# Peptides against a protein of PDB entry 3V4L: the designs that were tried, part 245

Target 1, 386 residues: chain A of PDB entry 3V4L
Amino acid sequence: GQPLAKDKVALLIGNMSYWEHPKLKAPLVDVYELTNLLRQLDFKVVSLLDLTEYEMCNAVDEFLLLLDKGVYGLLYYAGHGYENFGNSFMVPVDAPNPYRSENCLCVQNILKLMQEKETGLNVFLLDMCRKRNDYDDTIPILDALKVTANIVFGYATCQGAEAFEIQHSGLANGIFMKFLKDRLLEDKKITVLLDEVAEDMGKCHLTKGRQALEIRSSLSEKRALTDPVQGAPCSAEALVRNLQWAKAHELPESMCLKFQCGVHIQLGFAAEFSNVMIIYTSIVHKPPEIIMCDAYVTDFPLDLDIDPKHANKGTPEETGSYLVSKDLPKHCLYTRLSSLQKLKEHLIFTVCLSYQYSGLEDTVEEKQEVNVGKPLIAKLDMHRGL

## One batch from the design tools (peptide; made by RFdiffusion4, then SolubleMPNN)

Design b2_p24_4_s3 (from b2_p24_4, 7 letters changed)
Fold by OpenDDE base, seed 2:
Structure b2_p24_4_s3 (fold): chain B 386 residues (1-386), chain A 24 residues (1-24)
Amino acid sequence: as target 1 above (386 residues)
Amino acid sequence: EEEELKEKLEEEELVSMDPELSLP
């Protein structure tokens, strides 16, 4: 029969906003495009941007809690990275210059932990450079991996080589994601699918002799990303996994706020990523005596590090949200919360209504506090231990 | 189609993700 997945879980990490290193652009689009494709494949996807070392460790720990016997696990990483002695290191956004193995996450350590879960398939897609870091003399003594015939690595580039972004019109895609996205939905064994992606990359004149996909696999079975999930979660573990994932993806409900002046505001929420949310405000009712009226959001928790200059924009794009702007209501004020993993408490903020009456020169303000609880990834308490 | 794909690819800049090459 066709192989069945007990469930399908993906962790996608895109690091671009490095503190001490050059900023990247491709991880934004690549994580978003891959998230949408994996969702069409019935994956439970956690998508995270711009993680610190501590936040990356916690993201991996939460991902490992979603893994169990016969579950398909996929880890995607796009960002800075290096390879020393056949060990791949993912570089967090807070990594010092120069970075070392002690500042980075070793993919082979994550693989060891995934093998303890008795997973049905382990897929690693690493969209990073594979150059040696000469500032890191650490030889990781990794414990011997278990002999499992269920591992697939797709490396965006060859050992000792660079990965590249294609930049156009202020956006970028990784070379690997550019070709992977066209084939990812195909009902093929994952190693055959990646081999076809490698052929497509090898035919492209831009990438020829600059970047080539490396596939490393022990996969003995015909497993595909298209493999159906085994029916209704009959196990307690499958129910826990579904609840944990659902908890990390719960948006706040849309709210209708009523002010004393008779103005009604719609407050809405949209997820861009598991740690990135757009808040939008719209005026749904205005008394005719009010000539001008705007609804601003302010007084956010300090943990979110929200610059007021980037809040309350007339377009999603002015907030840095280029990907979900088509799905958002028009004629709102938009605010992007890009660091929901940092939220220790409930998301409490103020909605400030500024308005003017016909024939009065002075603006009037009314304020309402809003508590939306812990949105999205903030429900997982990714900072438990700081 | 191949020429339009080629023109679009000629307007695309390849940028290395290597932090050492991004030093001015």
Scores: peptide ipSAE 0.350, ipTM 0.687, DockQ to the pose 0.367
Fold by OpenDDE base, seed 3:
Structure b2_p24_4_s3 (fold): chain B 386 residues (1-386), chain A 24 residues (1-24)
Amino acid sequence: as target 1 above (386 residues)
Amino acid sequence: EEEELKEKLEEEELVSMDPELSLP
């Protein structure tokens, strides 16, 4: 019969805003594009940008809680990385310079934990460099992996080589994602799909002799990312998993705020990633006696590290939100919350209305506090261990 | 189209994701 997945779960991590290392650009677009494609494949996708070591560990732990017998697990990583002794290390944004294995996440350790879940398929897509880190002399003594015959690695580059991004018009894509996205929806065995991506990369003049896809697989079965999810959740565990994932992707409801002056504001929310949300405000009603009015958001929780200079922009692009701008309403003020994983409490903030009456020189202000609870990834309480 | 895609590909800067090479 056709293979069935019990469920399909993906964790996508894109690290670009490094503290002690060069900044990347490609992980932003690559995580976003891959998220949209995997959602079309009925994956439950958690997409996270710019994670610290602690936040990466917690994201992996939460991902492993969603895995169970016959579930398809996919881990994608885009960022800095290295390979020592055949072990792949993902570098968190807070990693010191130089970084070592103690500051990084070992992919083979994650694979071991995925094998303990009796998963139906384990896919790793690693969009990182595979150079040796000569500052890390640690030889990982990894326990012997189980023979599960369900593992696929797609490495964006060959062993000892670099991965590259293509920068164009202020955006960038990783070379791997550029070719992967064109084939990802094909109903093919995942190793055949990746082999076709490797052929497409090998035809590209930019990558010839610089970057080549490596496929490492033990996959004995004809499994595809297109394999249908098994119907109605038959177990209490599957219901709990679906509810946990749904909570981590629940946006706040749009609000209509009414001010004493008679101005009405629409407050709306959009997810860019599981840890990145856009807040937007628009004036939906203005009394004729009010000649000018602006609605801005302020007084965010300190945990979010929101610079007021980057808040309340006239376009999504001025916030650094290039990807979701087409799906956002026009003529708003936009604020990007990029660190929702850091939110320990409810998201409480102030909506301030500044306005002017016809024939008065002075501006008037009215304020309303808004509590939207824990949005998106903030519902998982990734910080409960601190 | 292919030439415009080639010109766009020639305007595309290939940047290494290696932290050692991305140091100025």
Scores: peptide ipSAE 0.351, ipTM 0.687, DockQ to the pose 0.395
Fold by OpenDDE base, seed 4:
Structure b2_p24_4_s3 (fold): chain B 386 residues (1-386), chain A 24 residues (1-24)
Amino acid sequence: as target 1 above (386 residues)
Amino acid sequence: EEEELKEKLEEEELVSMDPELSLP
């Protein structure tokens, strides 16, 4: 019969905004594009940008809580990385220069933990360099992996090589994602799909002799990312998994705020990633005696590191949001919250209405506090320990 | 199609994700 997944869960991590290392661009688009494709494949996708070591560990732990017997687990990582002695290390954004294995997440350790969950399929897609880190002479003593014939690694590059991003018009895609996205929806055994992606990369003149996909697999069954989720009545475990995923993806409801001056504001929310949310404000009603009015969001929790200079922009793009701008309402002020994982408390902020009456030179302000609870990933309390 | 794909690819800059090579 066709293989069935008990469920399908993906964790996508894109690290770009390194503190002590060169900034990347590709992980932004790559995580977004892959998120949309995996959602079409009925994956429960958690997508996270710019994680610290601690945040990456917690994201992996939360991902492992979603895994169970016969669940398909997919881990995608785009960012800096290295490979020492056949162990792949994902570099967090707060990693020191030079970084070592103690500052990084070992993919083979994550695989061990996934094997303990008795998963139906384990897929790793690693869009990172595989060069040796000569500053890390540690030979990791990894525990022996279980003999499970359900593992697939897609490495964006070959052993000891670099991964590249393709920069075009100020955006970038990883070379791996450029070719992977075109085939990811195909109903093929995942190793066959990745082999076709490797052929497509090999035909590209840009990548030829610079980057080649490596497939490492132990997959005895014909498993595909297209394999249907088992439609049996949700076990208590499947219900818990669905609830935990739903928590990580629940946006605040759109609000209509009414000010004393008679101005009405629509406050809306959009998810760019599981830890990145756009807040937008729109004036939906203005009394005729008010000539100008703007609705600013301010007084955010300090944990979010929101620079007011990047808040309340006339376009999503001016906030650094290029991906969801088509789905956002026009003629708003936009604010991008890029670090929702850092939120320890409820997201409380102020909506400040600045307005001017006809025939008065002075601006008037009205303020309203808004509590939207814990949006998106902030519901998972990924900061339990700092 | 192949030439338009080539022209679009000639405007594509290939940048290493290696932190040692990404330093200017």
Scores: peptide ipSAE 0.354, ipTM 0.681, DockQ to the pose 0.380
Fold by OpenDDE base, seed 5:
Structure b2_p24_4_s3 (fold): chain B 386 residues (1-386), chain A 24 residues (1-24)
Amino acid sequence: as target 1 above (386 residues)
Amino acid sequence: EEEELKEKLEEEELVSMDPELSLP
């Protein structure tokens, strides 16, 4: 019969804004493009940018809670990384220089935990360097992996080699994602799909002799990312999994704020990633006696580390939001919240209306506090250990 | 088309994701 997944779950991590290491650019676009493709494949996708060690551990733990018997698990990582003794290490944004295995997440440890869940398929897509870290001679004592015959690794590069990004006009794409995206929707065994991606990368003149895809697989069954999800979630565990995923993707409802002066503001929300949200404000009604008015958002929780200089921009692009700008309403003020994983409390902020009456020189301000609860990933309480 | 594709490919810089090579 056609293979069926009990469910399909993906965790995508893109680390770019390193504290003690060079900044990357490609993970932004690569995580976004892969998120949209995996959603078309009926994956439950959590997409996270710029995670600390603690936040990465919690993201993996929450991902493992979504895994169960016969579930397809996909982990994608784009960022800095290394490979020592056949173990792959993902480097968090807060990793020291030099980083060690104690500051990093071991992919083979995650694989062990996925095997304990009796998953139907385990896919790792690792868009990172595979050079040895000569500052860390620690051999992690990993327990022997189970023989599950359901494992696929796609490494963006060969053992001991670098991964590259293609930079153009201030944006960048990973070479691996450039070719993976063109084939990801194909109804093929995942190893066959990755072999075709490897052939496409091998035809590119830029990558030839610099980067090549390595596929490591024990996959004994014809499993594809296109495999349909088995039925409606009838088990209590499947309902809990669906609720947990839905919580991580629930946006605040759009609000119509009414000020005493008779101005009406539309407040809206858009998800760029599971931890990145755009807030936008627009004037939807202005009394004729008011000549000018603007609606600013301010007084964000300190945990979000929002610089007011980057808030209330006339375009999404001025906030650093290039990806969702086409889906946003025009003629708003835009604010990007890029660290929703850090939110411990409800997202409470102020909408400040600044306006002027016809024939008065003085600007008047009215303020309304808005509580939108915990948006997106903030509903998972990834900080329950702090 | 092929020349515009070449000019666009000449504007594409291949940058290593290795932290050791991104030091100036």
Scores: peptide ipSAE 0.363, ipTM 0.697, DockQ to the pose 0.397

Design b2_p24_4_s4 (from b2_p24_4, 12 letters changed)
Fold by OpenDDE base, seed 4:
Structure b2_p24_4_s4 (fold): chain B 386 residues (1-386), chain A 24 residues (1-24)
Amino acid sequence: as target 1 above (386 residues)
Amino acid sequence: MEEERRKAELEKQLVSMDPQLSLP
């Protein structure tokens, strides 16, 4: 019969905004596009940008809680990385310069933990460099992996080589994602799909002799990313998994705020990633005696590191949001919250209405506090321990 | 000529994701 997944869960991490290392660009687009594709494949996708070591560990732990017997697990990583002695290390954004294995997440350790969950399929898609880190001579002693014939690694590059991104017109994919995205929806055994991606990459004159996809697999069954999820959650574990995923993806409801001056504001929310949310405000009603009014969001929790200089922009793009701008309402003020994983408490902020009456030179302000609870990934309390 | 120029322009847009290139 056709293989069935008990469920399908993906963790996508894109690290770009390194503290002590070169900033990347591709992971933004790559994680976003892959998220949309995996959602079309009925994956429960957690998508996270710019994680610290601690946040990456917690994201992996939460991902592992979603895994169970016969569940398909997919881990995608785009960012800095290295490979020492056949062990792949994902570099967190807070990694020191130079970094070592103790500052990084070992993919093979994650695979071990996934094997303990008796998963139906383990897919790793690693869009990172595979050069040796010459500053880390540590030979990791990894525990022996179980003999499970359900593992697939897609490495964006070959051993000892670099992965590349395309710096075209501001937004572009990494080389791996550029080819992967065109085939990811195909109903093929995942190893066959990746082999076709490798062929497509190999035909590209840009990548020929610079980057080649490597497939490492132990996959005895014809498993595909297109494999249907087994029907309605019939187990308590499946219900818990569905609830846990739903928590990580619940946006605040859109609000209509009414000010004493008679101005009405629509406050809305959009997810860019599981840890990145756009807040937008729009004036939906203005009394005729008010000549100008703007609705600013302010007084965010300090844990979010919101720079007011990047808040309340006339376009999503001015906030650094380039991906969801087409799906946002126009003629708003936009604010991007890029670190929702850092939120320890409820997201409480102030909506400040600044307005002017006809014939008065003085600007008047009215304020309303808004509590939207824990949006998106903030419901998972990824900061339990700092 | 034009295709080679376009290729050379695209090659300049190919950036390594290797952090070690920034290490002294």
Scores: peptide ipSAE 0.262, ipTM 0.720, DockQ to the pose 0.659
Fold by OpenDDE base, seed 2:
Structure b2_p24_4_s4 (fold): chain B 386 residues (1-386), chain A 24 residues (1-24)
Amino acid sequence: as target 1 above (386 residues)
Amino acid sequence: MEEERRKAELEKQLVSMDPQLSLP
């Protein structure tokens, strides 16, 4: 029969906004497009941007809690990285310059922990450079991996080589994702699918002799990303996994706020990523005596580090939200919360209504506090231990 | 000529994801 997955879970990490290293652009688009494709494949996807070392460790720990016997696990990483002695290191956004193995996450350590879960398939897609870090002389003494015939690595580049992105004025994919996305939905064994992606990359005149996909696999079974999930979650573990994933993806409900002046505001929420949310406000009712009226959001928790200059924009794009702007209501004010993993408390903020009456020169303000609880990934308490 | 120019323009848009290129 066709292999069945007990469930399918993916963790996608895109690091671009490095503190001490060159900023990247492709990880934003790559994580977003891959999220949408994996959702079409019935994956439970956690998508995270711009994680610190501590936040990356916690994201991996939460991902490992979603893994169990016969579950398909997929880890995607796009960002800076290196390879020493055949060990792949993902570089967090807060990594010092120079960075060492102690500042980074070792993929082979994650693989060891995934093998303890008795997973049905382990897929690693590493969209990072594989050059040696000459500032890190650490030889990781990794415990011997279990002999499992269910591992697939797709490296965006060869050992000792660079991965590339296309930096033009617009949104663009990294080279690996550009070819991967065209084939990802195909009903093929994952190693065959990746081999076809490698052929497509090898035919491209831009990448020929610069970047080539490397596939490392022990996969003995015909497993595909298209493999159906085994029916309704009958196990307690499957129910726990579904609840944990649902908890991390719960948006606040849309709210209608009523002000004393008779103005009604719609407050809405949209997820861009598991740690990135757009808040939007719109005026849904205005008395005719009110000539001008705007609804601003302010007084956010300090943990979110929200610059007021980037809040309350007339377009999603002015907030840095280029991906979900087509799915958002028009004629709102938009605010992007890009670091929901940092939220220790409930998301409490103020909606400030500024308005003017016909024939009065002075602006009037009314304020309402809003508590939306812990949105999206903030429900997982990714900072438990700081 | 135009295809080579377009290739050279696309080649200038390829940026390495290697952080070590920023080290002096």
Scores: peptide ipSAE 0.261, ipTM 0.712, DockQ to the pose 0.650
Fold by OpenDDE base, seed 5:
Structure b2_p24_4_s4 (fold): chain B 386 residues (1-386), chain A 24 residues (1-24)
Amino acid sequence: as target 1 above (386 residues)
Amino acid sequence: MEEERRKAELEKQLVSMDPQLSLP
């Protein structure tokens, strides 16, 4: 019969804004492009940028809660990393310099936990360097993995080699994602798809002799990312999984704010990633006696670390939002919240209307507090341990 | 010539993701 997935779940992590290490650029576009492709493949995708060690651990734990018998699990990581003794380590943004295995997430530990869930397919896509970390000679004592025939590793590079990004006009793409995206929607066994991606990378004059895809697989079955999800969720566990995923993707509803002066503001929300949201404001009605008015958002929770200098921009691009700008309404003020995983409380903020009456020199202000609850990933309470 | 120049310009845009390049 046609292979069926019980469900399909993906966690995508892109680390760029390292504290003690070189900043990357490619993970931004690569996580976004992969998110959109996996959504077309009916994956439940959580996409997260710039995670600390603690936040990465919690993201993996929440991902593992979505896994069950016959579920397809995909983990993608783009960022700094290393490989010691055949163990792959993902480096969090808060990792010290030098980092050690104790500051990093071991992919083989995650694999062990995925095997305990009896998943139908485990795919690891590791877009990181695979050089040895000479500052850490610790050999992780990993428990023996179960003998399973459902594991696929796609390493963006060979053992002991570097992964590369192509930087152009302030944006970058990873070499691996550049070739992966062109084939990811193909109805092929995942190992065959990755072999074709490896061949495409091998034909590229930029990557030849610098970066090559390595595939490790125990996959004995013809499993594809295109495999359909089995039926409506009928089990209690499947309903809980669907609810948990839906919570992580629920945007606040758009609001029409009415001020005492008779100005009406539309407040809207857009997701760039599961932990990144754009807030936008627009003037939808202005009384004729008001000559000028602007609507600013301010007074964000301190946990979000929002610099007011980067808020209320005339374009999405001025906030650092290059990817969703086409889907946003024009002629707004835009604010990017890039750390929704840090939100412990409800997202409460102030909308400040500044306006001027015809024939009065003085600017008048009106303020409204807005509570939008916990948006996107903030609904998962990833901080329940602090 | 133009293809080699284009190749050389693309090679300048190729950046390693190796964190160890920042270590002295």
Scores: peptide ipSAE 0.270, ipTM 0.732, DockQ to the pose 0.621
Fold by OpenDDE base, seed 1:
Structure b2_p24_4_s4 (fold): chain B 386 residues (1-386), chain A 24 residues (1-24)
Amino acid sequence: as target 1 above (386 residues)
Amino acid sequence: MEEERRKAELEKQLVSMDPQLSLP
């Protein structure tokens, strides 16, 4: 019969906004596009941008909690990275310069933990450089891996080589994602799919002799990302996994705020990533005596590090949201909340209505506090280790 | 010509994701 997955779970991490290292651009688009593709493949996807070491550890721990016997696990990482002695290290955004293994997440350690979950398939897609870090002299003592015959690594590049992004017109794919996305939905054994991606990348004159896909596999079975999920979640563990994933993707409900002046504001929410949400406000009713009015969001929790200069923009793109802008209502003010993983408390903020009456020069303000609870990934308490 | 120009422009836009290139 066709192989069945008990469930399919993916963690996608895109690190771009490094503190002490060059900023990247591709991980934004790559994580977003891969998220949409994996969702079409019935994966439960957690997509996270710009994680610190601590946040990456917690994201991996939460991902491992979603893994169980016969579950397909996929980890994608796009960002800075290195490889020492065949061990791949993902570099968090807060990593010092220079960074060491103690500041980074070892992929082979994650693999060990995934093997303990008795997963049906373990896929690693590593869109990072594989150059040696000469500042890291640590020889990782890896415990012996179990012989599970269900592991696939897709490395964006060869050992000791660089991975590249194509910085074009503000939006860019990484080279790996550029080719992977065209084949990811194909009903093929994952190693065969990756071999075809490798061939397509090898035909690209841009990458020829600079970047080549490396596939490492112990996969003895014909497993594909297209493999159907085994029927309705009948196990308590499957129900818990579904509930946990659903919590991490729960948006606040859209609200209609009514001000004393008779202005009505629609407050809406959109997910860009599991840790990135856009708030948008629109004037849905204005009394005729009010000539002008705007609805600003302010007073966000300090943990979110929201710069007011980047809030309340006339376009999603001005907030740095280029991907979901087509799905957003027009004629709003937009605010992008990145770093929802930092939110320890409820998301409480103020909606400030500034308005002007006909024949009055002075602007009037009314304010309403809004509590939307813990949105998206903030429900998973990624801070439980402090 | 145009394809080669577009290729050369894309080559200029190929940026390494290697952080070590920024190490002094």
Scores: peptide ipSAE 0.264, ipTM 0.729, DockQ to the pose 0.627

